# Designs tried in a protein design run: peptides against a protein of PDB entry 9GMZ. Part 24

Target 1, 343 residues: chain A of PDB entry 9GMZ
Amino acid sequence: TGFPLELLTRPATERLAYFENYTVAHPRLKEVYEILMRTIAEPAGASFIFVYGASGVGKTTLRLRVEQKLTELALPKLESDRARVPVVGIEAIAPESRYFNWKEYYTRALITLEEPLIDHKFDYGVRGISRDNFGKINVESKVVAPALRRALENALIHRHPDVFFVDEAQHFGKVASGYKLQDQLDCLKSLANMTGILHCLLGTYELLTFRNLSGQLSRRSVDIHFRRYCADSPEDVQAFKSVLLTFQQHLPLAETPNLVDHWEYFYERTLGCIGTLKDWLKRVLSDALDREATTITLKDLQKRALSVAQCQKMFKEIQEGERQLSETEADVQNLRSALGLGA

## One batch from the design tools (peptide; made by RFdiffusion4, then SolubleMPNN)

Design b1_p9_5_s3 (from b1_p9_5, 6 letters changed)
Fold by OpenDDE base, seed 1:
Parts: sequence; C-alpha cells; structure tokens
Structure b1_p9_5_s3 (fold): chain B 343 residues (1-343), chain A 9 residues (1-9)
Amino acid sequence: as target 1 above (343 residues)
Amino acid sequence: SVIEVDPAK
C-alpha cells in the first residue's frame, strides 16, 4: 500500500500536504497513544499526566492524534452540549526572562479554548475580555494575570475539556531555580484542582526536573515515557526499518526511493526519533518537488540532514534523560527491596 | 490519516 498514484499529476503543494498530513502509526507511538487515551478516560484521581521523551520523538504528533480522537468521541455529546470543548491544547513559550509569563499563558489558553465556533457567548466575568464577530477572544492589555486566571478557570469549568494539553512544558522549568519554581508548580496544581480539568504536560527530558521538584504533584500524576528506537535492540531496529519502508511507500514521487537500505544513516541522523525523521523527509521531499525530481537520492538526503555536531548534542541530552529515568527505576527497585517487597 | 507500519523484511 502506498500513496494515491493520482498525486503524481497534482501540484507540488498537494503532494507535500499529503506527506505532512499523514501519520505513520509506529509501535512506540501506538503504545504511548493507548496509555495516554486510557489515562485520560480513567485518570483515577490524577490531576496531571507527564509525557516526556527526546526532542523530535513525536510528542506533537501524539498530542494531535489524541486531540483528533477525543474530538471524534465527543461529537455525539457536542450536539446536546453546545458549551463543551472536548480538548484544549497550547504550547508553552520559552520565557524571555527568569519569570514565566502567566499572563501570556492564560491569554493563549483562553484564545485556544474559545476558538471553536461555539454559539454560546460566555461571560468571563472579567472586564476587557470580549469576543469578536467571529467568536475569537480579544484580551485587552490592561487585564491583569489574576483576572485572566479567573477567566480561564471559569472557561475550563464551563467548557469541561477531557484534557488540557501543554506542549513544550519543559519551559515551565527554565525559570529561576528554587522558590519561584515551586510557586509555578503550585499555580499549575491549583489551576487543575480549581477546575477539575486533567492537565497533560508534554516535553523533553527537562520536564523530569520539573516533575521531581514537587512531591505533591508526583502523588497526583501519571508518567508516560515516549521512548525513541534504540539501535542496540533488534526489535527497535526492525521497527525503525519498518517506518522507513512505510515512508518510502508514501513519498509521492514517480520512483520509490530505497530508504531502508540507508537505515543506519537515517538512524545516525535521527537518533531513532521518528518526528526528526519525518521532518527530514519533508524537507527533502519539498526540495525534490521544487526540482520536479522523480526520486530522492542520498545526496538529497545529505543536503538536509542534521549535522553530526547537532546529533551529538541531541544524543547527549537524550543519554542524560535516559540515565535519569534508569536511575529512578533502579531507585524504585532498591526501595522495594529495602521494604521487603519483591523486585 | 493514520497509516499502519508495513513490516520491513
């Protein structure tokens, strides 16, 4: 099974859009997807879900697929409850200062939550928050962060999403160390508790530092590790090759490129991260389409590959994250052993 | 769309 052959006669923009808009359902994505969907359906008193993994592993793809599925599942209920939003997702912004911009966070969350064409005007109870004729939220610059928080709390309660996604959530941890980071954790915890809305924080392994600082969040959180494929695992190598096979079948080119034969090079330059692989192939496909090329060559791949230095940096960050998780797993085993519980 | 992974031989 491959791309629709009719795409070969279509404009480059449509051919590229085809490759952008599909998702390869690789084993790690499926596993994390099922765990996340189950946890959202049955949070068991959890207020937070932490999804962590390497940059480019596919966390954004995971989020988008979960958002799509939650929306599909909610459609029958949305006919009766026109106020409901099934899911809300935002991206956390890297702070320009040592302080997280809560005003910006609340504003973005409100805008995203109210973007669906919901016929029902909601009164936020806050002066300076309005809707335009298209239902878009406008927040006046004079509105202060505590007022925006109250507006968001009210909106989340009224819209009752199944989950609130925050992508790039490691940016919460990039603020000044110590007391201020605890205050931010307490702020997020308070928002989740006040609204009763489950929060899912997706991020890099830097999110572990944020998670570990709050012993109170750990009691009300579920952890999901989105692993990369590892070259030392024959099963992971086979899965990675299978992903390459699927991608080569779905590149809308006249001649199917042989990506699988170059699996080691793809692995070297992606570190087993499928998001990084997809983004690389998108760039190469775009270049090929611009040249009206019939296929992709190794030279085309090399032109758009991450540098060895970039890969080495990314790999060090991955190794540190994987080490921290391995130590945590060992600590749990040691704790169990020390408690007289079987390993 | 979601596409299943074909097994590489």
Scores: peptide ipSAE 0.056, ipTM 0.781, DockQ to the pose 0.462
Fold by OpenDDE base, seed 2:
Structure b1_p9_5_s3 (fold): chain B 343 residues (1-343), chain A 9 residues (1-9)
Amino acid sequence: as target 1 above (343 residues)
Amino acid sequence: SVIEVDPAK
């Protein structure tokens, strides 16, 4: 099955939007999606979910699909409970300073939680938080972080989302000292505990440092590893080729490009990360549409590829993350052996 | 929309 052929007569913006808006349901995405949906439905006393994996593996796509599904599932209940928000999703921003800006975090969370479509007025009990004439939350500069936290706690309790997503959550870890990282985690734990709202942190393998720093988190967290496709696995290579086949069929071009024959080059420049692949193809498609091209060539791909230096850097970060996970598995085996549990 | 992966032959 390919793209709707009618798209070939449509404006470039509509053709690009088609490619942007569809999601290829590749095996790893499906697996992680099912685990995440199950964990959100039945957290079993967990307060946190950690979703970690390579940059560009597709974590944001996963989040957006889960948010969509949770919203769809909540629709019948939202008609009766106008105060409820089914899901909240924010992206953690890299701090401009060496310190995580909690005031900004709480402000963004409040703004996201209080979408203009929420007709139910909520009193935050905090002076300097108001709604404008369009229902958008305005937070005055005088409002301090502890007051914003209390406002967010009250809002989360009142709106009772099934999950609170924080994308790019490794940015919480960009603190100069391990103590500050623990303080950040304790702050998040306290927020989750005070509100009773399940938090899902999505990020790079840097999130593993959060897991390791808090033995108490491990008792109340679920870990989900969003793996890339590995070239040393025949099954992963076949899955990656199948993804390329699907993408080539869904590029709204007059002539179907042969992406599959170039799978090694695609793998070299994406490291098996489907998000990176999609973003690359989006850039190339945009260029092709701007030129009114009938197809995509290898030269078009090369023009928008990540540099070898970028790929090498990304690969080192992946290898370090995968190594840390393998060490954890070895530590479990060592612990079992030390406990007299057979391997 | 969500698109299922077609198996590469």
Scores: peptide ipSAE 0.126, ipTM 0.864, DockQ to the pose 0.462
Fold by OpenDDE base, seed 4:
Structure b1_p9_5_s3 (fold): chain B 343 residues (1-343), chain A 9 residues (1-9)
Amino acid sequence: as target 1 above (343 residues)
Amino acid sequence: SVIEVDPAK
């Protein structure tokens, strides 16, 4: 099935929006989606879910689709419980300073929990937090981080989301010299424990450092590896080609470009990461629509490709993450063997 | 919308 042909007569903005708003349900995304949805429904006493994988593998797409589904499933209950928020999702920002800005984090989390459409006003119990006439949260500059934390704890308890998502969660690891990453993890653990809200941290393989530092978090965490497609796997290559075919059919252009014949070049410049592929095709589509082009050429693709140097850097980061996971799997096998459980 | 992957031939 292709794009709606009526889009060819529509403005470039509508054609681009079509491509932006659809999600290709590729095998790895479906697998991780099903695991994540099941884990949220039945956390079995877990306080954390870690979703880790390469940059551009599609973690943000996964989050947004889970948020959408949880919201849809909660709609019948929200009619009776007007205070409830089904899901909350934020993106952790890379600190401009040497220190993670907890004040900003708590403020953003509070703002996200208090969408203007929520009729039920909540008192945060903290002076200097108010709602404006539009229902938007205003946090006065005088409000300190410990007070914002208490406000967030109270808001999470009152709104009772099924999960709290933190995207780009590797940014919690960007702590100044002398601060322990352990202290950041202890803060997150305390927030999850005090609120009883399941936290899902999505990020790069740098999240593995979080897993390894806290033996206490590991006992209350579920790990989900969002793998890229690997060129050494015939099944993964076939899945990657199938994704290219699907994108090819859903580019709202008069002439269908042949993406599949260039699969090796697409693989070289995406490292098997479908998010990177989608973002690349989005840029190329935008350029084509601006020129009123009928199709996309290899030259158009080359113009918006990541550089070889960028791909080499990204690949090194992926290889290090995959190596760390492989070593962990070997350690588990060694532990099982040492315990007499067999391989 | 969510689009299922078409199998490559």
Scores: peptide ipSAE 0.144, ipTM 0.866, DockQ to the pose 0.463
Fold by OpenDDE base, seed 3:
Structure b1_p9_5_s3 (fold): chain B 343 residues (1-343), chain A 9 residues (1-9)
Amino acid sequence: as target 1 above (343 residues)
Amino acid sequence: SVIEVDPAK
């Protein structure tokens, strides 16, 4: 299967949009998607799901696909329950200061949850929160964080999403001390407990710091590791090559580039992260379309590749995360063996 | 749209 050939006669913007908007259902994405969907359906008393993996592995793509699926599954019920929102997803912003801006977080969450298209308008019970004539939420500057929290708690209870997604959740951890990180986790835990809404935090391996700091969260959390493809695994290499093959078939260019022959170079500059690969190819495709080129070359790829220095930095961060997980797995196996349980 | 991965030969 390839791109629709009619795209070759379409504007560059449409050709680029095609490539941006499709998702390659690679094996790791499918696996994590299935685990996440099952966990959302049957949380078994969990209040949190942690989805962690390398930067650029595809966590945002995972989130968006789960959000889409949950929305589709909820459509029949939404006709009868116009107050319900099936899913809510936000991205955590990196704080400009050493302190996470909870006021901004609550405001953004509330705005996302209370989108204009919702027919059933909720009374927040908080002065300074209003809707304009277009249904857009306005939060006055005078509204304090505790009031916004109460408004969000009430909205979450009333809208009852199956899950609350927070993407880039490692940004909660960008605090000067481990104690402040614990405080952030306790705040999130309290929000989940007060609302009864399952929270899914997606982020880098920096999320492992959250797991290590909160022994209480570990009992009420499900961990999902979104792994990259590893070059030392023949199966992973084959999967990565298959992804490259799929991408080359779906680049809306007159001449199909041979990406698969360059798989080692693609692996070197993506570390097996498919999101990084897709973003690289988007940049290269954009350049090619701007030049009205018939194909992309190795030189075009090289021009938009991450530098070796960037890849080395990213790889160190990945290795540290993978090491921490491997040590934890070994500790569990050792404990099981010591207990006389099969590994 | 979601695209299935074609197996590389």
Scores: peptide ipSAE 0.120, ipTM 0.857, DockQ to the pose 0.451

Design b1_p9_5_s4 (from b1_p9_5, 6 letters changed)
Fold by OpenDDE base, seed 4:
Structure b1_p9_5_s4 (fold): chain B 343 residues (1-343), chain A 9 residues (1-9)
Amino acid sequence: as target 1 above (343 residues)
Amino acid sequence: PVIEVEPAK
């Protein structure tokens, strides 16, 4: 199976959009998708889901696919319940200042939750929050963070999404000197408890710090590890090669490039992260389309590859995260052994 | 669209 051949006669923008808009359903993505969908459907009293893994493993792709599926599944109910939003997803922004900007977070969450196309308009009960002539939320500069929080709590209760997604959630850990990471977790916990809405935090291995700091969150959270493909696993290497084969068949170029024969180079520069691979191929495809090239070469790949220094930094962060998880698993085994449950 | 992974030979 390959791309639609008619794309070869279409504009470069349409050819690039095809590659951007498709998702390769690689084994790890499918596994985590099924676990996440099941956990959202049956949270069993959980208030949080933590999805953690390497940068570029595909967490944003996972989120977007789950959001799409939850929206599709909710469509029959939305005809009768015009106030409901099935899912809401935001990306946490890295603070420009020394502390996380909660005012900006609440504002972005409100704007995302209250799309102009929602038929049933809601009153937030907060002065200085209005809708413009286009139905967009306008938040006056005078509105303070506690008022925005109350508005978001009321909106989440009224819209009742099945889940609230926060991508890049490790940015909640970026606290100023003198602020406790615990205070950020308590804010999130309070929001989930006050609204009754399940929160899913997606992020890097820095999210493991959140799990370790709050014994109360750990009791009400489900952890999902989105693993990269590892070169020391023959099964993972075969899966990675299969992903490369699928990508080479779906690059809208006149001549199919041989990506699979270069699998070691692709692995070296992606660390087994399929999101990093897709972003790399997207840049290379864009360059090829700009040149009206019939294919991509190793030189084209090298031009857009991450540097060795970038890969070394990313790999160090991955190794530290994988180490912390391995230690936690060992601690569980030690606890089970000490309890007489066996390994 | 979602594309299933084809097994590499």
Scores: peptide ipSAE 0.187, ipTM 0.889, DockQ to the pose 0.460
Fold by OpenDDE base, seed 1:
Structure b1_p9_5_s4 (fold): chain B 343 residues (1-343), chain A 9 residues (1-9)
Amino acid sequence: as target 1 above (343 residues)
Amino acid sequence: PVIEVEPAK
C-alpha cells in the first residue's frame, strides 16, 4: 500500500512532512534495532553500547525509533513514577578546540533530561541552575563543569533512564592525542559508573579508534555494527531495491516514479546508505512539490545527487572503517586459533 | 509511522 491518496490534495508542507515522518523498516535497520533493544533491556553488566557505521547509514533514525519505543514501553510506569525519564538522547558537538567541551555536554544533557513533560521539580543542589516558567532548565554561565557534572549525575540517578544516547560520539575522539584522550574515556566511564545508567554511543567508524583505546571500556561494552548494503551481495542488492520500491510507493506524487529501474544510480550516489537515500529523496521531493510536479525524473534526481567526488571521499572513509572491522574479526579468529579454540 | 519494506520483484 502506498501513501494516502488524500495527500495529493494537501499543501506541499503536509506532503513533505508525510515523507519526512515515516520510517522505512529496512532489514539492516530492523536487525540493529532488535539487537539494540535487547541490549538495552539486558545489558548483562555492560556500561556502554557502541553503535558504529557509515555516515548516512541511518543511526539517527535508529536512535529516534528506539527512543520512541522505550517511551511507549515506559508509559504505564511513568503514571506511577513521575520522576522517571525513559530515555535521554543528545548529540555530541565537534570540539572547537583540542579539548572536548564537557561544560556544553553536561548542559545539553541536563536540558534534555529536564524537558517539560516532567512535573516533578528536582533540586540539583547547584547554584546557577534554574527552571523557567515552562520548566525548561537554565544554566548560568558562571556554573563550572564539575558542578554541572554533579548536577547531571544527580539528575540521571533521579530520572533513571533506561539508556543515555550520545549521537555523533566520534567527536569525543577529536581531542588531542595521548593522555587527554584517556582522560575523556575515563570521564565517560566514571559518569556511567557513578549513575548506573547505560550509555549508548552512536557514531561513524571513527568511534572504533575511541573504543580501541580503552581496554577497560571494551570489557564493559557491547558493539553493534550498523552495516550499509553492499553491491557485491545479491541479498543486499535485493534489499536495497526493495527499499527503493518502498520509497517509490510512499512519495506523495500523482505519478509513481520508477526508482527501482535506477537502482545502480541510487547505489552509486548513496553507497548503500539508506539515510543518504532518504535525504536525497527529500530534497528531490521538495523541489517537485515547489514546482507542483506530478512526478520526479532522472534529471530531478541528478540535480540533488551527491557529486562523484563526494561519493568517492565517503566511500574511502567507509572502506577504511570496514577494513578495520575486518582486521579486528581476523584478529579475534587468530586469537581463538592461538588459544586452541576452534575458528 | 513505520513502513515495512515490500520485496522488489
Scores: peptide ipSAE 0.203, ipTM 0.895, DockQ to the pose 0.463
Fold by OpenDDE base, seed 3:
Order: sequence, then C-alpha cells, then structure tokens
Structure b1_p9_5_s4 (fold): chain B 343 residues (1-343), chain A 9 residues (1-9)
Amino acid sequence: as target 1 above (343 residues)
Amino acid sequence: PVIEVEPAK
C-alpha cells in the first residue's frame, strides 16, 4: 500500500512530515528490535546492552520504536503508578572539550526523566534543582556534578524505567586517552549498579573500543550488532531492493519514482544503511516539494547524494568495525574447537 | 506509523 493520495493536495510541510514520521520495518530493524525487546524484558543480570552498527544503519529509529513500545506496554501500570517512567532515552553530545561533560549529561538525563507531564513530583534532596510553574526542571549553575549524579540516581530509582537509553554513546569515548575512557565506563557502570537500571548504549563501531577496554563490563553486558545490508549477500540485496520499493511507494509525489531500478546507485551511496537512505530521500523529497515537482529523477538523487569521498570514508569505518567483530567471532570458534565443543 | 517492507519482485 502506498501513501494516502490525499497528501497530494496537502501542503509540502504535511507531505514531508508524512515521509519523516513513518518507519520502514526492514528485516534487520525487526531482528534487532526483537532481540532488544527480549533482552530488556529478560536482562538475566546484565547491567548493559550495547547496540552497535554503522552510522546511519537506523539505531535511533530502533531506539524510538522500542521507547514507544515500552511506553505502550507500561500504560496500564502507569495509571496506578504515577511515579513510574517506563523508559528514558537521551542522546550523548560530542564534547567540545577533550573531557566529557558529566554535569551536562546528568542535567539532560534528569530533565528528560522528569518530564513536565509526570504527575508525581518529588524532592531530589539537592538545592538548586527546582520546577517552574509549568513543571519544567531548572538546574542552577551552582549545582555540582556529584550532586546532579545523586539527584539522577534518586530519580532513576524512584521512576524505575525498564531501560535507560543513551544514543550516540560513542561520544563517551571521545576523550584524550584510553584511560579516561575506562573512567567514563566505570562511571556509567556505577550509575547502573547504584540504580539497578538497565542501560542501553547505542552507537557506532567505536563502541567496540568500550567493550574491549572493560573485561568487567563484558560479563554484565549483552551485545547486539545492528548490521547493514551487504551486497555480497543475495538475501541482503533482495531486502535492500524491497526497502527501495517500499520507499518509492511512500514518497508523496504524483508520479511514483522508480528507485528499485537504481538499487546499485542507492547501495553505492548508502553502503546498505537504511537510515542514510531515508535521510537522502528526505532531502530529495524536500527539494522536489519546494519546486512542486511531480516526481524525482536520477539527477535529483545525484544532487543530494553523499560524495564518493564521504562514502569511502564511511566504508573504511564500517570495514574496520566488521573486521573487529569477525576476529572476535573467529576467536570464539577457535576457543570452542579447543574445548572440544562444536564450532 | 510502521510500514512493512513489500517484497521486490
């Protein structure tokens, strides 16, 4: 089924919003979604979930869909437990400095967790944290990071989310030394341990560096690889073509563009990453709507494509991540074989 | 909304 045809008579803003707001449930997204939902329901003593994959593979989309589902599942309980928040999700910001800003992180986490619409308000036990008349949290500049941490710990314990999401979590690793990265992980580990709240870190393959640095985290973590589609897999190629077909049917244009016939070009410029594909098509759709075009052409696609140089850079980063995982898998197989276990 | 992927022929 395509887009609602009535959109063709609607403003460009509504047509673009339609395309922005829908999610294509592609096979890899479904697979990772199911694994993640199951892991959240049954963490088996895990304190962390790591979701890693290429930039633009769709990790943020995954997070948002899981957040939506967890909220939906919690609704019946939230009617009686007005203190509970079912899920909290934040995006880690790349630090401008060589040091991660924990004060900002705790503040943003607290603001996100303590949304204005939550009925039950409590005292954080920290001076300089208040709510305005609209229920918005205000944190005074004088409040120090350790106090904000305690406030967040108390809030997490009291609200008891099923999971705490941190998107773009590779930004925790953007520190001047590997030792400081360990300190950041230990800080996160302590927060998870003190609150009893499961943490899910979503990010690029740079998260593998986090996994490798903390042998102690590995025992209490679940790893989820969000793979891209690979051109060397006939199944993956077919899935990618099917995604293109779905996108072309859901572009709110008078004439349906033939995206599938250009699948190789789409693959070349997305590396099999559906988020990258969606963002590209969004840009092209926006341009088409601005000029009141009836369709999009290959020239329109080319105008908004990532450059070959950008794709080459992204591909190198992907290959390095995939290599590290492949080596780990080989090591596991070697260990199993050495133990007399089947590979 | 979530849209199911239609199989390409």
Scores: peptide ipSAE 0.207, ipTM 0.895, DockQ to the pose 0.449
Fold by OpenDDE base, seed 2:
Structure b1_p9_5_s4 (fold): chain B 343 residues (1-343), chain A 9 residues (1-9)
Amino acid sequence: as target 1 above (343 residues)
Amino acid sequence: PVIEVEPAK
């Protein structure tokens, strides 16, 4: 089933919004979604979930869909527990300095926890944190990071989300030394332990450094690899073509573009990352709608494609991440073999 | 909305 044909008579903004707001439930997304949902429901003593994969694989889409689903599932319980927030999701910001800004992190987390729709007054126990007339949190500049941490701990305990999401979590690793990275991980671990709230860190393969540095986190973490589609797998190629077919049917244009026939070019410029593909098609669709075009052409695609140099850089980063995982898998196999556990 | 992937023939 394609897009609603009525969209062809609607404004360009509405047509674009349709394409932005729908999610193609591609096989890898579905797989990771099911694993993540199951792990959140039954963490089995885990304090952390690590979701790692290529940039543009669709991690943010995964997060948003899980947040939506957790919210939907919690609605009946929220009627009885007005203090509860089902899920909290933030994006980690890249530090401007070699130091992660914990004050900003805690402030953003607090603001996200206290959506205006929550009528329940909460005392954070910290001077300089207040609510405005609309229920929004205001944090005074004088409030120090340790006080904000205590406020966040209290808020997380009181609101008791099923999970706390941190997107772009590789930004925690952008510190000047491995020791500082360990301190940050210990800080996150302490926050999870003090609150009893499951943390899910989503990020690039740079998150593997967190896994490797903290043998203590590894014991209390679940790892989820969000894989791209690989051109050396016939099944992955077929899945990628099927995704292209689905996208071409859901582009709100008068004439259905033939994306599938250009699958190799799409693969070349997305590296099998569906988020990258969606963002590319969004840009191309926006251009087409601005021109009142009936379809999109290869020239339209080429105009908004990532450069070969960008793709080469991204591919090198992917290969390094996949290599590290393969080595880890080999190390696990070697460990199993050494333990007398079969392969 | 969520859209299921249609298999390419």
Scores: peptide ipSAE 0.205, ipTM 0.894, DockQ to the pose 0.463

